# Peptides against a protein of PDB entry 6UG1, part 65

Target 1, 304 residues: chain A of PDB entry 6UG1
Amino acid sequence: SNEERKRRKYFHMLYLVCLMVHGFIRNEWINSKRLSRKLSNLVPEKVFELLHPQKDEELPLRSTRKLLDGLKKCMELWQKHWKITKKYDNVGLYMRTWKEIEMSANNKRKFKTLKRSDFLRAVSKGHGDPDISVQGFVAMLRACNVNARLIMSCQPPDFTNMKIDTSLNGNNAYKDMVKYPIFWCEVWDKFSKKWITVDPVNLKTIEQVRLHSKLAPKGVACCERNMLRYVIAYDRKYGCRDVTRRYAQWMNSKVRKRRITKDDFGEKWFRKVITALHHRKRTKIDDYEDQYFFQRDESEGIPD
Target 2, 301 residues: chain A of PDB entry 6UG1 as posed
Amino acid sequence: SNEERKRRKYFHMLYLVCLMVHGFIRNEWINSKRLSRKLSNLVPEKVFELLHPQKDEELPLRSTRKLLDGLKKCMELWQKHWKITKKYDNEGLYMRTWKEIEMSANNKRKFKTLKRSDFLRAVSKGHGDPDISVQGFVAMLRACNVNARLIMSCQPPDFTNMKIDTSLNAYKDMVKYPIFWCEVWDKFSKKWITVDPVNLKTIEQVRLHSKLAPKGVACCERNMLRYVIAYDRKYGCRDVTRRYAQWMNSKVRKRRITKDDFGEKWFRKVITALHHRKRTKIDDYEDQYFFRRDESEGIPD

## One batch from the design tools (peptide; aimed at target 1 R7)

Design b2_p25_8_s1 (made by RFdiffusion4, then SolubleMPNN; from b2_p25_8, 10 letters changed)
Fold by OpenDDE base, seed 2:
Structure b2_p25_8_s1 (fold): chain B 304 residues (1-304), chain A 25 residues (1-25)
Amino acid sequence: as target 1 above (304 residues)
Amino acid sequence: ELSLEEFEEKVLKEIEEILEKVKKL
């Protein structure tokens, strides 16, 4: 019905805010001074120097290459630190079906919320799910004074899906679900004036995204629980930015129609949510990023 | 069962309360 469509839209909005607030809280937790002091000790001086290369005035690309090598070594150090990758409880923060939401509302299962102390202990020991591992990696880079963002691909239920029963085929569902990450890292390259994408846990890749990312879900099975719609960046100064344009090749033609921002009401509302989570002043880094997003929007064009 | 309008109002209010709490963090 039209009523059910509206109910799903509003529930999607509430769920999206809860996910974005979860990302904000995790971003605060990874700024822990106690955790920072412990994680800085994982990075030897030679790797720290690679993370902070001098500007090569002749060829700035040489400085970017040193930073990329430093980030690669940090991923290797992080793999040595991380002892136990736990499976997600159920689907973690991947997308639920409407049926799963309805069934979960009836089951007053006390979701065991991870406390700040438990999170800090998990990161410190190297024991946790992939999301905790990525968040800990961002904390390690921040401990080395790297301008690293926590990235979250928010997976609210699909308000455009009006099917009642999307019984997902059981056995391969977990493997297809976890094929692409929900959390990753971005690192500011001060030499190229771009964000570098780092997935330290899932794909174990570093990329300089131009037109498409390896982290963008591909194929029907992977997109059932991971739809790239709301990629939110949380920086060390409590900045919050929508960076979906970086990872969406087809923002205008494919992604926008599955976002709350498909209409003027949803756009205005979503801007209010971002503004409420953005606790810092604008910087020149935001100007370079907005210019990149503008160029990416022009290059995609208007969908035919 | 809550009317659609009552559900919309409740959800919007819950969103506003969450956003106000986050602005104070």
Scores: peptide ipSAE 0.293, ipTM 0.846, DockQ to the pose 0.879
OpenDDE base, seeds 1, 3, 4, 5: peptide ipSAE 0.285, 0.248, 0.283, 0.273; ipTM 0.842, 0.818, 0.837, 0.832

Design b2_p25_8_s2 (made by RFdiffusion4, then SolubleMPNN; from b2_p25_8, 12 letters changed)
Fold by OpenDDE base, seed 4:
Structure b2_p25_8_s2 (fold): chain B 304 residues (1-304), chain A 25 residues (1-25)
Amino acid sequence: as target 1 above (304 residues)
Amino acid sequence: EKSLEEFEKEVLEEIEELLKKVKEL
């Protein structure tokens, strides 16, 4: 019905805000001074120097290569620190079906929200789910004075899916779900004036995204619980930015149709949410990022 | 079952409360 379409749209909006607030809170927790002091000790001086290369005036690409090598070594150090990767409880922060939401409303399952103290202990011990591990990796880079962002791919229920029963085929569902990450890292490259994408836990990749990312879900089964729609960046200064355009090859033709921002009402509303979560002034880094997004919009063109 | 209008109102109020709390963080 038209009523059920509206209900799903509003529930999607609420769920999206809850996810974005969760990302904001986790971004605050990883700024813990106590955690920072512990995690900085994981990074040897030689690796710290690679993270902070001098500018090569002849070939700035040499400085970027040192930074990339430093990030690779940080990923290796992080794997040594992380002792136990727990499975997600149920589907974690991956996309739920409408049926799962309806069933969860009837079951007063108190989501045991991880407390700040428990999170800090989990990161410090190297014991937790992949999301906690990624968040801890961002904390380690921040402890080394790297301008690292926490990235969250927000997975609200698909308000464009009007099917009542989306029975997901059970047995391979978890493997397909976790094939692509929900959380990852971005690092500012001051030499190239670009964000470097780092997945330290899932795919264990470092990439400089041009037109496509390896982190963008591909295939029907993987997209059932991980649909690239809202990729939100949280920086060390409590900035919040929509960076979906970096990871979406087809923003205008495919991604926009599944976002609340498909219409003017949804665009205005989503801008209010971003503004509420953005607690810093604009910087030249934001100007370079917006210029990159503009160039990506021009290069995609108008979908035929 | 709550009316659609009641559900819309509750969701909008909850969003506004969450956004208010986030501005206070």
Scores: peptide ipSAE 0.144, ipTM 0.760, DockQ to the pose 0.879
OpenDDE base, seeds 1, 2, 3, 5: peptide ipSAE 0.137, 0.067, 0.068, 0.048; ipTM 0.758, 0.701, 0.698, 0.727

Design b2_p25_8_s3 (made by RFdiffusion4, then SolubleMPNN; from b2_p25_8, 13 letters changed)
Fold by OpenDDE base, seed 2:
Structure b2_p25_8_s3 (fold): chain B 304 residues (1-304), chain A 25 residues (1-25)
Amino acid sequence: as target 1 above (304 residues)
Amino acid sequence: MLSLEEFEEKVLKEIEELLEKVKAL
């Protein structure tokens, strides 16, 4: 019905805000000074120097290569620190079906909300789910004075899916779900004026995304619980930015149709949400990023 | 059953309250 369509749209909006607020809170927690002091000790001086290369005036690419090598070594150090990767409880922050949401509303399941103290302890010990691990990795880079963002792929229920019974075939569902991350890292490369993508936990990859990312879910089974729609970046100064354009190859043709921003109402509303979560002034880094997004929109073209 | 309009108003209000809480952080 038209009523059920509207209900799903509004529930999607509420769920999206809750996810974006969750990302904001986790971004605040990883700015803990106590955690920062502990995590800085994991990074040897030689690796710190690679993270902070001098500007090569002749070939800026040499400085970028040093930074990439430093980030690779940080990823290796982080894997040594992280002792226990816990499975997600149920689906974690991956996308739920409408049926699962309705069933969960009837079951007063006490969501065990992880407290800030428990999070900081989990990161410090290297014991937690993949999301906690990625968030801790961002904290380690920030402890080394690296301009690292926490990235969250927000997975609200699909308001474009009007099917009642989305029985996901259960057997491979978890493996396909966790094939691609929900959280990752971006690092500012001051030499190339670009964000470097880092997945330290899932795919264990470092990318300089041009047109497409390895972190973008591919295949029907993987996209059932991980649909690239809202990739939100949280920086060390409490900036909040929509960076979906970086990871979406087909933003205009495919991704936009599954976003609340498909219409003018949704676009205006979503801008208000981003503005409410953006607690810093604009910087030249934002200008370079917006220029990159503009070029990506022009290069995709208007879908015929 | 809440009317669609009542549900809409409730969801919008909850969103606004969440956004105001986040601005205060």
Scores: peptide ipSAE 0.115, ipTM 0.749, DockQ to the pose 0.812
OpenDDE base, seeds 1, 3, 4, 5: peptide ipSAE 0.047, 0.030, 0.089, 0.054; ipTM 0.718, 0.618, 0.749, 0.728

Design b2_p25_8_s4 (made by RFdiffusion4, then SolubleMPNN; from b2_p25_8, 9 letters changed)
Fold by OpenDDE base, seed 1:
Structure b2_p25_8_s4 (fold): chain B 304 residues (1-304), chain A 25 residues (1-25)
Amino acid sequence: as target 1 above (304 residues)
Amino acid sequence: MKSLEEFEKEVLEKIEKILEEVEKL
């Protein structure tokens, strides 16, 4: 019905805010000074120097290459630190079906909310789910004075899916779900004036995203629980930015239709949510990022 | 079942409360 479409839209909005607030809280927790002091000790001086290369005035690309090598070594160090990768409880922060939501409303499954102390201990010991691992990696880079963002691909239920019975009963449902990450890292390259994408845990890749990312879910089975719609960036200064444009090849033609921002009301509402989570002043980094998004919008064009 | 309007109102009020709590962080 039209009523059920509206109910799903509003529930999607509430769920999206809860996810974005979760990302904000995790971003605060990874700024812990106690955690920072402990994680900085994982990075030897030679790797720290690679993370902070001098500007090569002749060839700025040499400085970017040093940074990329430093980030690669940080991923290797992080793999050595991380001892136990736990499976997600149920689907973690991946997308739920409407049926799963309706059924979970009846079952008071107390999601045991991880406390700040338990999170800091988990990161410090290297024991936790992949999300905790990525968040800890961002904390390690921040401990090394790297301008690293926590990235979250928010997975609210699909308000455009009006199918009642999507029983995701496949034996491979978990493998397909976790094929692509929900959390990753971005690092500011001050030499190229671009964000570098880093997935330290899932795909173990470093990317300079131009048109597409390897982190963007592909294939029907993977997209059932991981639909790229809301990629939110949380920086060390409590900035919050929608960076979906970086990872969406087809923002205008495909992704926008699946977002609350498909209409003017939803766009204005979502801007208010971003503004409420954005606790810093604008910087030249934001100008370079917005210029890159503009160029990506022009190059995609208007969908026919 | 709550009316659609009551449901919409309750959702918006919950969103506002959540955002107000985050602005205090």
Scores: peptide ipSAE 0.435, ipTM 0.912, DockQ to the pose 0.893
OpenDDE base, seeds 2, 3, 4, 5: peptide ipSAE 0.366, 0.348, 0.414, 0.361; ipTM 0.887, 0.880, 0.906, 0.886

## One batch from the design tools (peptide; aimed at target 1 M13 V17)

Design b2_p26_1 (made by RFdiffusion4)
Pose (drawn by RFdiffusion4):
Structure b2_p26_1 (pose): chain A 301 residues (1-169, 173-304), chain P 26 residues (1-26)
Amino acid sequence: as target 2 above (301 residues)
Amino acid sequence: SLTADELKEMVEELVSDLEKMREESM
């Protein structure tokens, strides 16, 4: 019914707002001073110097390379620090079906509250699922004074799914691509470097294509790329989906609430509500990248 | 189950609260 269609659109907006806010608060917890100081001693002087390379006037590229080596070394040592990698209970934060949600609302059960202290204890011990692990990785980079963003791919239920059944054909297929990952700023190449230290264990300087964007019909059942939100040290919140969307204006726009005007205005209201800092020059360099990327997409196939 | 009007009001109230918190923080 058109009524259920409207409800799905609203609940989608509601769940999305909650997800984005959780990203905002989790990013705050990541900045915890007490935790940052402990995680900093995990980084040797050698790697620390690689994470803060000297300006190389003649060839800025060498500085970028040193940072990449540093990022690689950090990924490695984080693989060692993280001793216990749990499975997501049930579906984690991956996209759920309308049927699944209706049924979760029906069954209230018992849910162990988490809070801030428990999160900190888990990151210091090295116990957690991949979300906690990557988030802790970002906290470590921040304790070393690197401009690290937390990236979250918000997976609200699909408001474009009109079906009354909503049934699907695997765990391994869900976890192929991450919900959380990291970005680090390169002041020499003036670009954001994408880092996934937990799932794909890769570092990529995304230009026009990214390894992180999910592919194949089976994998996209639980992970439909729509809202890639970046949170930074100074409490910025930017929609970074353009970096990770091969067909942003075609394929992805149909799945986002921003396809109509009311949707874009509303989404902007939330981003602004979550962006608690003023514009820096880095924001301009990023907008320039996005503009060029937006103009290079062209006609679809 | 919640109606469409109830859900709409919930979304509007939540976004308004967030805007007010942001204005107080800046």

Design b2_p26_1_s1 (made by RFdiffusion4, then SolubleMPNN; from b2_p26_1, 19 letters changed)
Fold by OpenDDE base, seed 1:
Structure b2_p26_1_s1 (fold): chain B 304 residues (1-304), chain A 26 residues (1-26)
Amino acid sequence: as target 1 above (304 residues)
Amino acid sequence: MKSVEELEKELKELVEKLLEEHKKKM
């Protein structure tokens, strides 16, 4: 019915806000001064120097290469720190089906909301799920004075899916679900004026995204619980930005159709949510990023 | 900086207002 379509759209909006607030809270927690002091001790001086290279005036690319090497070494150090990777409880923050949502409303499953103290302890010990691990990695980079963002791929239920029974078949569902991350890192390269993408946990990769990312889900099975629609960046100064354009090759032709921002009402709403979560002034970094997004929109063109 | 609780309240109110605005357009 038209009513059920509206209900799903509203539930998608509410769920998206809850996910975006969750990302904001986790971004605040990783700014903990107590955690920062502990995590800075994981990074040797030689690695710290690579994270903060001098500007090479002759070849700025040499400075970027040092930063990339420093980030690679930080990923290796983080793998040594992280002792226990827990599986997600059920589907974690991956996308639920409408049927799973309806069934969960009847089961008051006490989602044990992880307290701040428990999160800080988990990161400090190196024991937790992949999301906690990525969040802790961002905290370690911030402890080394790196301009690192927490990235969250928000997975609200698909309001465009009107099918009742997507029975996600069997044992491979978890492997396909976790093939691509929900959380990752971005690091500002002050030399190239670009964000560097870092997945320290899942794919263990560093990318300078131009047209496409390895972090973008591919294949039907992986996209059932992980649809690239709302990639939100949380910075160390409590900035909040939609960075979906970086990771979406086909923003206009494919991704936009699955977003609340497909219509003017949804666009205005989503901008209000972003504005409510954005707690800093605009910077030159935002100007370079917006210029990059503009160039990506022009290069994609209008879908036929 | 707004508290998390203030932010959650404002976002809840924003969602509720948008739900009402969309009911009126129905």
Scores: peptide ipSAE 0.029, ipTM 0.609, DockQ to the pose 0.050
OpenDDE base, seeds 2, 3, 4, 5: peptide ipSAE 0.024, 0.027, 0.024, 0.024; ipTM 0.622, 0.601, 0.617, 0.625; seed 5 fails the geometry check

Design b2_p26_1_s2 (made by RFdiffusion4, then SolubleMPNN; from b2_p26_1, 19 letters changed)
Fold by OpenDDE base, seed 2:
Structure b2_p26_1_s2 (fold): chain B 304 residues (1-304), chain A 26 residues (1-26)
Amino acid sequence: as target 1 above (304 residues)
Amino acid sequence: KPTVEELEEELKKKVEELLEERKKKL
């Protein structure tokens, strides 16, 4: 019905706000001064120097290469720190079906929300799910004065899916679900004026995204619980930005159709939510990022 | 199941709460 379409749209919006607030809260927690002091000790001076290379005026690419090497070494150090990667409880923050949401509403199962103290302990011990591990990695980079963002791929239920019974097939579903991350890191490269993508946990990759990312879900099975629609960046100064354009190859032709921002009402609403979560002034870094997104929109063109 | 109207009101309230929290931090 038209009413069920509206209900799914509004539930999607509410769920999206809750996810974006969750990302904001985790971003505040990783700014803990106590955690920062502990995690800075994981990074030797030689690795710190690679994270903060001098500008090579002759070839700025040499400075970027040092930063990339520093980030690679930080990923290796993080793997040594992280002792236990827990499986997600159920599907974690991956996308739920409408059926699962309806069943969960009937089951008064209070989601055990991790407290701030428990999160900080988990990161300090190197014990937790992949999301906690990524968030801890961002905290370690921030402890080394690196301009690192927490990235969250928000997975609200698909309001464009009007099917009642989406029976997701059982046992293989978890492997396909976790094939691509929900959380990752971005690091500002002051030399190239670009964000570097870092997945320290899942794919263990560092990317300078041009047109496509390895972190973008591919294949039907992987996209059932991980649809790239809302990639939100949380910086060390409590900035909040939509960075979906970086990771979406087909933003205009495919991704936009599955976003609340497909209509003017949804666009205005989503802009209000981003504005509410954005607690810093605009910077030149935002100008370079917006210029990159503009160039990516022009290069994709308008879908036929 | 929550009605459309209930979801609209919850959504409105949540956005208003976020806007107020921002005003307190600025």
Scores: peptide ipSAE 0.149, ipTM 0.796, DockQ to the pose 0.896
OpenDDE base, seeds 1, 3, 4, 5: peptide ipSAE 0.126, 0.135, 0.144, 0.125; ipTM 0.787, 0.790, 0.798, 0.784

Design b2_p26_1_s3 (made by RFdiffusion4, then SolubleMPNN; from b2_p26_1, 15 letters changed)
Fold by OpenDDE base, seed 1:
Structure b2_p26_1_s3 (fold): chain B 304 residues (1-304), chain A 26 residues (1-26)
Amino acid sequence: as target 1 above (304 residues)
Amino acid sequence: MKTVEELEKELEELVEKLLKEHEARM
């Protein structure tokens, strides 16, 4: 019905705001001064120097290479720190089906919301799910004065899916679900004027995204619970930005059709939500990023 | 199940709360 279509749209919007607020709160928690002091001790001076290379005026690429090497070493140090990777409870923050949402509305399963104190303890001990691990990695980089963003791929239910029974075949569902991350890191390269993508936990990769990312879900089974639609960046100064354009190869042709921003009403609404979560002034970094997004939009062209 | 109107109201209240919290922090 038209009513069920509206219900799914509004539920998607509500769920999306809740996810974006969750990302914001986690970004505040990883700015903890107490956590920062503990995590800075994990990074030896030689690695700190690689994270903060001098500008090579002859070959700026040498400075970027040092930063990349520093980030690689930080990933290795983080793997040594992280002792226990817990599985997600059910699907974690991956996408739920409409049937799962309907069934969960009847079961008031108290999602034991992890308290700030428990999160900080989990990160400090190196015990938690992959999302906590990524968030802790961003905290470690921030403790080393690196301009690191927390990235969240928000997975609200698909309001464009009007099918009732998406029976997800159970056995491989978890492996396919966790194949791609929901949380990752971006690091500002002041030399190249670009964001570097870092997945320290899942794919254990560093990339300089040009046209496509390794973190973008591929294949039907992986996209059932992880659909790239809303990639939100949370910086150390409480900036909030939509960075979906970086990770979406086909933003205009494919991704936009699955977003609330497909219409003018949804675009205006989503801008209000981003603005409400963006607690800093614009910077030159935002100008370089917007220029990159513009070039990516022009290069994709208008979908046929 | 929540009605469309209940979901719309909860969404508006949540967005307004976020906007007020933004204004108070800026």
Scores: peptide ipSAE 0.166, ipTM 0.812, DockQ to the pose 0.880
OpenDDE base, seeds 2, 3, 4, 5: peptide ipSAE 0.150, 0.143, 0.154, 0.146; ipTM 0.804, 0.800, 0.805, 0.802; seed 5 fails the geometry check

Design b2_p26_1_s4 (made by RFdiffusion4, then SolubleMPNN; from b2_p26_1, 14 letters changed)
Fold by OpenDDE base, seed 1:
Structure b2_p26_1_s4 (fold): chain B 304 residues (1-304), chain A 26 residues (1-26)
Amino acid sequence: as target 1 above (304 residues)
Amino acid sequence: MKSVEELEKQVEELVEKLLKEREEKL
């Protein structure tokens, strides 16, 4: 019905805001001064120097290469720190089906909301799920004065899916779900004026995304619980930005159709939500990023 | 399940709360 379509749309909106607030809160927690002091001790001086290379005036690419090497070494150090990777409880923050949502409304499954103290302890000990691990990695980079963003791929239920029963009956459902991350890192390269993508936990990769990312889910089974729709960046100064354009090859032709921003009402509403979570002034970094997104939109073109 | 009207109200109230909390911090 039209009513059920509206119900799924507004439930999607509510769920999306709750996910974006979750990302905001985690981004605040990883700015903990107590955690920062502990995590800075994981990074040797030689690695710190690579994270902060001098500008090579002859070849700025040499400075970027040093930063990339520093980030690689930080990933290796983080793997040594992280002792226990817990599985997600059920599907974690991956996408739920409408049936799972309806069934969960009846079962008061107390999602034990992890308290700030428990999160900080988990990161400090190196014990937690992959999301906590990524968030802790961002905290370590921030502890080394690196301009690192927490990235969250928000997975609200698909309001465009009007099917009643999407039973995900696969034995491999968990493996397919966790094949691609929900959380990752971006690091500002001041030399190239670009964001570097870092997945320290799942794919263990560093990318300078131009057109394609390895972090973008591929294949039907992986996309059932991980649809690239809302990639939100949270910076160390409590900035909040939609960076979906970086990771979406087909933003206009494919991704937009699955977003609340497919219409003017949804676009205005989503901008209001981003604004509500954006607690800093605009910077030159935002100008370079917006220029990159503009060039990506022009290069994709308008879908026929 | 919640009605459309209740979901709409909850979305509005939550976004308004977030805007207010932003204004109080800036």
Scores: peptide ipSAE 0.615, ipTM 0.952, DockQ to the pose 0.893
OpenDDE base, seeds 2, 3, 4, 5: peptide ipSAE 0.611, 0.613, 0.613, 0.609; ipTM 0.951, 0.951, 0.951, 0.951; seed 4 fails the geometry check

Design b2_p26_2 (made by RFdiffusion4)
Pose (drawn by RFdiffusion4):
Structure b2_p26_2 (pose): chain A 301 residues (1-169, 173-304), chain P 26 residues (1-26)
Amino acid sequence: as target 2 above (301 residues)
Amino acid sequence: EEEEELDEKLEEFLENYDSAEEFLKS
């Protein structure tokens, strides 16, 4: 019914707002001073110097390379620090079905509250699922004074799914791509470097294609790329989906609430509500990348 | 009306983490 269609659109907006705010608060917790100081002693002087390379005037590229080596070394040592990697209970934060949600609302059960202290304890011990692990990785980079963003792929239920049944054909297929990952600024190449230290264990300087964007019909059942939100040290919130969307204006726009005007205005209202800093020059360099990327997409196939 | 309700929910989620966690688990 057209009524159920409207409810799905609203609940989608509601769930999306809650997800994005969770990203906002979790990013706050990541900045915890007490935790940052402990995680900093995990980084040797050698690697620390690699994370803060000297300006190389003749060839800025060498500085970028040193940072990449540093990022690689950090990924490695984080693989060692993180001793216990849990499985997501049930579905984690991956996209759920309308049927699954309706049923979760029915069954109230008992839910162990988490809070901030428990999160900190878990990151310091090295116990948690991949979300916690990557988030802790970002906290470590921040304790070393690197401009690290937390990236979250918000996976609200699909408001474009009109079906009354909504059934699907696996765990391994869900976890193929991450919900959380990291970006780090390169002041020499003036670009954001994408880092996934937990799932794909890769570092990529995304230009026109990214390894992190999910592929294949089976994998996209639980992970439909729509809202890639970046949170930074100074409490910025930017929609970074353009970096990770091969067909943004075609494939992805149909799945976002921003396809109509009301949707874009509303989405902007939330981003602004979550962006608690003023514009820096880095924001401009990023907008330039996005503009070029937006113009190079062209006609679809 | 729905937009106002969303605004209220936005403020609620910003203030109360437990409510947001429970909503996400539901």

